# Peptides against a protein of PDB entry 6RGO, part 71

Target 1, 392 residues: chain A of PDB entry 6RGO
Amino acid sequence: MALKLLGFNQDATCFSVISSNKGVTIYNCDPFGKCFELEKSTSNDEELDFLVEMLFSTSLIAVVDKTIGASKRKKLKIVNTKRKATICELTFPHEIMDVIMNRKIICVVLKSDQIFVYDISCMKLLRTIDVRGEKLKSTSKFRNSEAVGDIGVRVSLSTDNNSILCYSSYSKSDKENAPLNDIVVFDALKCIQINVLPAVHQSNIVCIACSPDGMLMATASEKGTIIRVFKTIDTENDEPILVNEFRRGSRPSRISEMKFNHDNTLLACVGESDTIHIFALPVTTTEADANEDDTLQQSSHSLSSSINGLQYISKGLANRFGKIIVSKIPTQSQQRHVAYIKIPENAKYRIGFPKDTTNTIHICGEDGNYLVYSIPRNEVGPCTLVKSNTFD

## One batch from the design tools (peptide)

Design b1_p22_2 (made by RFdiffusion4)
Fold by OpenDDE base, seed 1:
Structure b1_p22_2 (fold): chain B 392 residues (1-392), chain A 22 residues (1-22)
Amino acid sequence: as target 1 above (392 residues)
Amino acid sequence: EEEEEEEEFEEALEEAEEEEEE
């Protein structure tokens, strides 16, 4: 049967899949098993396509039927899985491209490059963000970019109650074809723009991940060779803070998903390559009160990768190519993965980090495998398989 | 209708949040 992965929920306790014969199925990770099934509404041999976003481990799901020929691609349904009832139905002016949520906010991304932000408690519309309208204010000539079929606005939301929304926006360039290579950081609760990171890549951004606490974001372009990690809110001299620059590989390959673990120590990425990459983030030692005493010289070989100095490239040579304001970390100082998982070629996988175990990663594949891996801390190497299950 | 759908949604969200604490 053709399986299509929808992904893990926010805490990786559940994952959702589309089965061509059954419709949507949600699996619980531990104990492993089916927890919900949504039957297909049509008997047609049409390729099923859905968006499903689950609110953590709750009975609440957001569902969009994206099946080709379905008039429902503009409808969001909120479904209580225990009651098996639709509790809310919203209709949008354009096709829904993405839905993301946390305990406070639902964000709906449209094909029109609009983001609708709702208060989840009452389904009240807090804000409509018009990413194209922002571009029109910055660029004199709007061409209907119908031709860039697969490049839309990308979004990521913090899983905490602060509800930090990161989205891709069009660069302020006089070029008719400005790329989606800016990031906007938005407080979804207050409906305020917090930060703008200009030209974080040379090409369109295709993947964004926000950290659970909303303090970090990871970005990848269409090339998928370099991942950049930024602070979301904090700035240095009104400039964006680049925390890390990771090299996934030398060959271009699309990244489909990135996730932070719950303590912001790891970033995982998956996509069209045969390898899931896991990167280590520098632990910002919060200055916990260094109470004086215990001289225990445990030589923890912390792999303090000496982030050799941020060379402030001085303002001087504004050459004609768009100012990548992001301090280019020299290609030699680009960090590689600390751990990896090999996956079958051409198998699509999704990733999730469980809350309770910072060194464990959940993965699921369109091959019908649900796998739990342990991440090595002290060495660069493969992850160890801990648990495996199969689904249909 | 809209107010009754809002109340039914708030109740369903509260029930869903209580289920995560169990």
Scores: peptide ipSAE 0.035, ipTM 0.679, DockQ to the pose 0.820
Fold by OpenDDE base, seed 2:
Structure b1_p22_2 (fold): chain B 392 residues (1-392), chain A 22 residues (1-22)
Amino acid sequence: as target 1 above (392 residues)
Amino acid sequence: EEEEEEEEFEEALEEAEEEEEE
């Protein structure tokens, strides 16, 4: 059967798939099984396409029927899975490209490069962000270049209640084809822009991940060779703080998804490559716990010793034209993965991090595999398969 | 109608949040 992966929910307790025969199916991860099925509305052999975003493990899902020929590609449905009822239906002026949510906020991304931000509690529109309109205000010559194909606004939302929204924006360059290579950090609850990270890549940003707490953001361009991790809120001398620069590979390969684990110690990435890469982040020791002198000499040789090098003071060469060139971390400081998973070639996979086990990763494939891996802590190597299930 | 749909939505969201705490 042709399966299409929709992804994991925020805490990786569930994942959603499209089955050509059945419609949308939601699986519970543990115990593994079907928890919900949305029947296809069409009897036709049309290729089913849906957006489904689940609110954690709740009965609440956001659904968009994107099936070709369906007049529904502009409709968001909020569905109670227990009642099998549509609670809310919203119609947008343009096709829905993405939907993301947490306990407080729903963000709807349109093909028009608009982001509609809703309060989930009452489905009230808090903000319309017009990413194109911001560019039109900054550039006298905005051509409505039909955004050809896969290049649109990318978004990621923190899974916490702080509701930090990260989205890709157009560079302020007077070039008709300015890339989507800026990032805006937005407080979705307060409807305030917190930060702007200019030119984080040379080409369009195609993947963004916000950390669960909203304090970190990972970005990848169309090349997918380098992943950059920034602080979202914090700035140093009004400049963006680059925390990490990871090298996924030497060859271009598109990254489709990135996720942080719940404690911000790991970043995983998946895409068109035969390899899921897992990177280690430096543990931000909050300075607060330094004062309690309690002498328990437990000799946990934490691998803290080898990260000597990252005192690269970003000498931002502020060129006179306001181009914050994100200081290229010297190629020698580009970290590799600490762990990896080999996946079938050309298989699409999605990733999730469970809340309770920071060194476990959930993955699911369009090949019908749901796999749980243990991530090695003390060595660079392959992840160990812990559990496997199949779905159809 | 709109107020009844808002109340039915809030009740359904509360019921969905309670199901996550169990």
Scores: peptide ipSAE 0.035, ipTM 0.663, DockQ to the pose 0.825
Fold by OpenDDE base, seed 3:
Structure b1_p22_2 (fold): chain B 392 residues (1-392), chain A 22 residues (1-22)
Amino acid sequence: as target 1 above (392 residues)
Amino acid sequence: EEEEEEEEFEEALEEAEEEEEE
């Protein structure tokens, strides 16, 4: 049977799957089992396509049926899984590309490069963000909807109540084909732009992750070789906004998903490669406990990858749109502890970090495997399989 | 209809917040 993974919820207590025979199924992770099924509305042997976003472990899900017809692809349904009822239905002017939520905010990404930001408590529209901006009003070239390949606006939302929204934006370059390589950091509750990170990659950004607390964000480009981690907020201290640069691999490979763990100590990535990578983040030591002398011998096998330091010369255009903070990419890729999981070739996997265990990762595959791994913290190596279940 | 959908949504959100505190 063809399975399509929708992903884990925010705390990795549940994951959602499209089954070609049943429709959408939500699985609980512990105890492992089915908790909800959304049956097919149609008896046709058509390939099912859905967006499903679950609000943590709650009875609330956001659903978009993308299977058939341009009309369904524009409808967002909020469903109470306990009542098995649609409690809200929103219709958008364009196809829905992504839906993300937390306890305060729903963000709906459209094929038009618009982000609709809603207050979840009353489904009130707080903001429409037009990522194309006012510049495209002059050039009537709608990118013909057919030639817009898999490159669209990417979003990530913090899982906390601060509701920090990170999204990809078009570079201000006068080129007709500006890449989606800027990042905007947005307070979704206050509807305020916090920061703009220009040209964080040379190519389009295809994956973004926000930390649960909204303090960090990770980005990957179409190349998927380098992952960059940034602070979302400019601290008054002259600290670089770019805190980490990780190398996933030497070969180009698309990253489909990245996630931080709940304490911001790990960043995982998954995609088209046979390997899930888990990177260690620096603990931001608050100044107090700097005293312990732990001489961890840096086995500096410097893989001197010539990171051509893009010296972005920030010409300070102090215009009314927030401080363009061009962080210098530090040329020092610190080699950090990297854990990994080998996955089957051509199997799509999704990742989640459970809240209760900072050294555990949940993964699920289109091969029908739900797997729990323990992450080694003190050594570079493979993760250890702790639990396995199968789903259909 | 819209008012009934708003009430059903608020009730479902409250029930959902209670299910996470248990």
Scores: peptide ipSAE 0.037, ipTM 0.679, DockQ to the pose 0.818
Fold by OpenDDE base, seed 5:
Structure b1_p22_2 (fold): chain B 392 residues (1-392), chain A 22 residues (1-22)
Amino acid sequence: as target 1 above (392 residues)
Amino acid sequence: EEEEEEEEFEEALEEAEEEEEE
């Protein structure tokens, strides 16, 4: 039976899947088991499609029925999984493309390139973000659903209460076909734009990950060969700070998901390739509290020593044409993965980082595998399989 | 109706947060 993966929750304690027979199923990771099933309302052999966003391990989920022919693709339902009841229903003017939440904020992404930002506590609308802006309202050419592939607004939200929202935006180029290659950083609680990262890729951004604390953001384009990591809030001379540039591969391959671990030391990516890549981030030693205290020589050979070569080439050449060319890290200084997982070819996988175990990664596949891997600390190599479960 | 749905939502959120701490 065809499984479709929906993904992990924020802390990788649960994951959700669509089963053709049952509808939506949520699994606990530990102990492994079914915790919730949303029964299929229709006996029809229609291909089920859903958005499900979980609120951590709580009984609350956001659900959108995206099934073809369903009039419900514009409806967000908040469901209490314990009560098996819909507690809130919101209807949008356009089809819902994505839903993302934390304990404070729900963001709803529409096919119109609008982001609706809600306070979760009262479902109050805080902001409508129109990513197309005023100029593009006149070209009411709805992207014909067929020809404009899966390129819409991408979003990621910090899992903390600071609620830093990162979203892809159209470049200010007067071209009718401006790429979605800018990033906006938005404080979802204060409803203020914090930062704009212009032209972070040459093509459309197809994947974004915000760090749990909202301080870092990873981006990937349609090409998926390079991943860039930026600071979200901090700027240097009013220019975006590029922290890392990672090489996933030489061949184009779409990245479907990226995630930071809880302490911002690792970034994982998954997509159409046979490989999950895990990259190490430099530990930002805050230089602040180098008070003099004593010489305990504990030789923790932290992997910090080999990463010293990332000179922050903060030389943004502000070209006279207002295009901040993000200084390309020289191809020689592009970091590779520190760890990897081989996955079946053509199997879609999702990734999650558990909160308490920074060197563990959870993965699940449309092949019905839930797998827990240990990430090597001291060597570049494959991850070690620790636990495996199957689901249907 | 809208106020009752807001109260039911807040109560359901509080109950769901308490269930995560146990």
Scores: peptide ipSAE 0.039, ipTM 0.690, DockQ to the pose 0.772

Design b1_p22_2_s1 (made by RFdiffusion4, then SolubleMPNN; from b1_p22_2, 7 letters changed)
Fold by OpenDDE base, seed 1:
Structure b1_p22_2_s1 (fold): chain B 392 residues (1-392), chain A 22 residues (1-22)
Amino acid sequence: as target 1 above (392 residues)
Amino acid sequence: KEEEELKKFEEALKEAEEELKE
């Protein structure tokens, strides 16, 4: 059977899949098992396409049927899974591309590069964000969306109640073909723009992850070779703070998903490559409790060789992208532990971090595998498989 | 209709908020 992964919920307690024969199935991670099924409405052998966003482990899901007809692709259904009933239906002027939620906010991304922000408590529209803005209305000849791989607005929402929304925006270049390489940070509750990070990559941003607390964001371009981590709210001299720069690989490869763990100590990425990468984030020790004494001179000899590549990139980028004050990433940034998971070639995987175990990652594949891995803390190496289940 | 749908939504959200406290 062809499986299509929809992904994990916000806390990685559940994941959603499309089965060509059954429709949408939601699985619990622990105990492992089916918790909900949405039956296929049509007997036709049409390829099933859905968006499903679950509100954590609750009975509330948002569903978009993208399988049949241009009209259904514009409808968002809110479904109570316990009652097996649609409780709300919204219709949009354009096709729905993405739906994200937390306890306070639902964001709906349209093919028109519009973001609709709703208060979940009453389904009231708080804001319509037009990412193209007023100036681009004239030059929006409908890019025939067929030929250029699905370059649209990307979004990520904090899972906390602060509801920090990060989205990709068009650069202010007068060029008809401005890249989606800016990031806007938006308070979704107050409907206020907090920050703008200009030109965070040279090409379109294809993946964004917001941290659970909304204090960090990770970005990747179409190249998928470099991942950048920024502060969302904090600025230094009105300039964006680059916290981390990670190299996933030397070869271009699309990153499909990134996730922070619950305590912002790890960033995972997955995509078209045979490898899930997990990067260690330096814990910003608040300066307070650095007591002087423990001069543990432990011999850091061996790990020096692989990291020499990072020093060269910092000097070159600082000159071309103007005043990005790359605050001197302390030379301790060299001790970034990287863990990895090998996955089957051409298998699409999704990732999630459980709340209660900061060194555990959940993954699921279109191969029908649900896997739990332990992440090594103090070494560079493979993750250890802890649990495995299969689904159909 | 809209008020009845809104009421069903508020009830379902309240149930979901209770499920988030367990």
Scores: peptide ipSAE 0.161, ipTM 0.786, DockQ to the pose 0.842
Fold by OpenDDE base, seed 3:
Structure b1_p22_2_s1 (fold): chain B 392 residues (1-392), chain A 22 residues (1-22)
Amino acid sequence: as target 1 above (392 residues)
Amino acid sequence: KEEEELKKFEEALKEAEEELKE
């Protein structure tokens, strides 16, 4: 059967899949089993496509029917899974591209490059963000519906109550084809822009992850060779906003998903490659534990990937946009523990980090495998398979 | 209809908030 993965919920307690024969199925991770099924409403042999976003492990889900020919691509349904009932229906002016939520906020991304921000408690619209801005409305030929490939506004929302929204935005270049290579950091509750990170990549951003606490974000471009990690907020101490730069590989490969673990010590990425990569983040030690002289023995395996630090020479236009000092991350700081998981070639996988076990990763594949891996902390190497289940 | 949907929404959100406390 053709499976399509929708992904894990925020805490990796559940994952959702589309089965061509059954419709949408939600699986619980532990104990492993089906917890909800949305039956196929149409007898047609049409390829099913859905967005499903869960509110953690709760009975509350957001659903969009994206099936080709379906008049429902502009409708968001909020469903109570226990009652099997639609409790709210919202209709948008354009096709829904993405839906993301936490305990406070629902964000709906439209094909028009608009983000609708809702208070979940009352489904009240807090803000409409127009990523193209008012000036570009007149000249933006609707990207022809066929040539709107995978390039659109990307979003990520913190899973905490602070509700930090990171989204990709168009660069201010006077070029007709400005790339989606800026990042905006937005307080979704207060509806305030916190920060703007210009030109974080040379090409369009295709993947964004926000940390659970909203303090970090990770970005990847269409090249998918370098992952950058940024602070979301400027610290008073003139510390560089760019805190990490990781190399996934030497060959271009699309990254489809990135996630931080719950304590911000790990960043995982998955995509079109045969490998899930897990990067170690430096713990920002608050000043107290400065005393342990942990002599990180220089295991001298020279992965001399010369990251040519992009010296963005900021030519002196005195506009109040803070000097992004792309500080040269010292190449020495790249000797971080990297763990990996080999996955079948051409199988799409999704990733999730469980809350209670910071060294565990959940993965699921369109091959029908749900797998739990242990992540080595003290060595560079493969993850160890701990548990496996199959689904259909 | 809207009042009944709103009530069903409030009940479902309350149930979800209880499920999130465990």
Scores: peptide ipSAE 0.147, ipTM 0.778, DockQ to the pose 0.781
Fold by OpenDDE base, seed 2:
Structure b1_p22_2_s1 (fold): chain B 392 residues (1-392), chain A 22 residues (1-22)
Amino acid sequence: as target 1 above (392 residues)
Amino acid sequence: KEEEELKKFEEALKEAEEELKE
């Protein structure tokens, strides 16, 4: 059967797929099995296209039927899966491109580069973010939307209640085709812009991941060769803090998804390559644990010694023209993956990190495989397959 | 705690489903 992956929920307890014969199916990860099916509205052999966003493992899902007619592509349905009933329907002025949610917020991304932010509890519109219009107030020429269907506003939302929204924005460029290479960090609850990270890549940003706590974000461009990790809220001298720069590969390959694990110690990426890459993040020791007991000499040889190469060259060359030159981490300090998973060539995979096991990753493929891997922590190497299931 | 909050949220959504039907 032709499967299309929709992805994991926020805590990787469920994943959703489109089956050409059935419509949308939601699977539970443990115990593995079907937990919900949404039947296709038509008996026709039309290629099914849906957006589905789950609210964790709850009975609540957001659904957009993109299969038939321009009118349906503008409708968001909130569905109770237990009742198989639509509880809310919203209609937008433009086609829905993405839907993301947490326990507090639903964000709806439109083809118009607008982000509609809703309070989930009452489906009240809190904010409309116009990613074009916010910059059009400055005399900058923006990219005409018509030319490149694949490039649009990208968003990621923290899975916590802080509801940190990261989105791509157009650079201030005098060029007719300004790239989507800025990031805005937004408090979705308070509707306040917290931070702006200018020119984080040279080309359009095509993938963003926010950490579960909203304190970190990862970005990848169309090239997908370098992943950058930034602090979202914290700044140093009003400049963005680049925490990590990872090299996925030397060859261009599009990254489709990135995710942090729940403790911000790992970042995974997947895309058009035959390899899922997993990167280690430095453990931010919170200063709080430094004060207690002297006594336990447990010789945990922390692998802290080899990270001597992160010289914070805070050479803030504040060039007079407000170009925050993201301090290029020297190419020599670009970290490689610490772990990897080989996937079938041309198979689309999605990734998720379960909450309770920070060294485990869930993956699912359009090949009908749901796989659980253990991530090595002490050595660089392949992940170990722990569990395998199949779905259709 | 989180399961109880999630259950309270399902209950509040259920109440909101009743409020949206009136």
Scores: peptide ipSAE 0.072, ipTM 0.666, DockQ to the pose 0.059
Fold by OpenDDE base, seed 5:
Structure b1_p22_2_s1 (fold): chain B 392 residues (1-392), chain A 22 residues (1-22)
Amino acid sequence: as target 1 above (392 residues)
Amino acid sequence: KEEEELKKFEEALKEAEEELKE
């Protein structure tokens, strides 16, 4: 059967798929099983396309039907899965490209490069962010959306209640073809811009991941060779703090998804390559807990010693053109993966990190495999398969 | 109609918040 992956929920307790025969299906991860099915409304042999965003493992989902006509592509439905009922319907001026949510916020991304931010509790519009309008204020020329192809605004939202929204924006360049290579960090609850990370890549950003707590953000460009991790809120001398630069590979390959684990110790990436890469992050001890002198000598051999290379990224050369070139971490200091999973070539996979087990990763494929892997702690190597299930 | 839909939404959100406590 032709399967299309929609992805995992925020805590990797569920995943959603489109089955060519059944429509949208949601699976529970543990115990593994089908928990919801949205049957096809039409018997037409049309290729099914949906957006589905889950509110964790709850009965609430956001659904966009992209299959039938331009009007449905502009409609967001909030569905109660237990009642099999639409409880809210919103219509947008443009096609919906993405939907992301947490316990507080729904963000709707339109083909117009607009982000609609809603308070989930009342479905009240808090803000419309116009990424093109911001560009038009900075650049005299509107880029027609038709010439952008598969390049649009990318978003990621923290899964916590702080609701840190990271989105791609157009660089302040006098070039008609300014890339989507800036990042804006936005407090979605307060509707305040917190930070702007200029020119984090040389080309358009195609993938963003926010950490669960909203303190970190990972970015990848169209090249997908380098992943950068930044602090979202903190700045050093009004400059963005680059925490990590990871090398996925030497060959260009699109990254489709990135995820942090729950404790911000791991970053995984998946895409068009035959390999899921998992990177270790330095444990950022928040300086705040330094004061409790509690002398308990528990001899936990924390592997703290070897990652102490806080490479102070030397002051980026402010080139005369006001482009903050994020100083490339020297190619020698680019960290590689600590773990990997081999996947079938050309298979689309999605990834998720469960909340309670920071050293496991859930993956699912359009091949109908749901797989749970254990991530090695003390060695660089392949992940170990722990559980396997199939779906249709 | 809108108030009834909003009430159904609030009830469904409350049910979801209860599901998130288990």
Scores: peptide ipSAE 0.154, ipTM 0.778, DockQ to the pose 0.838

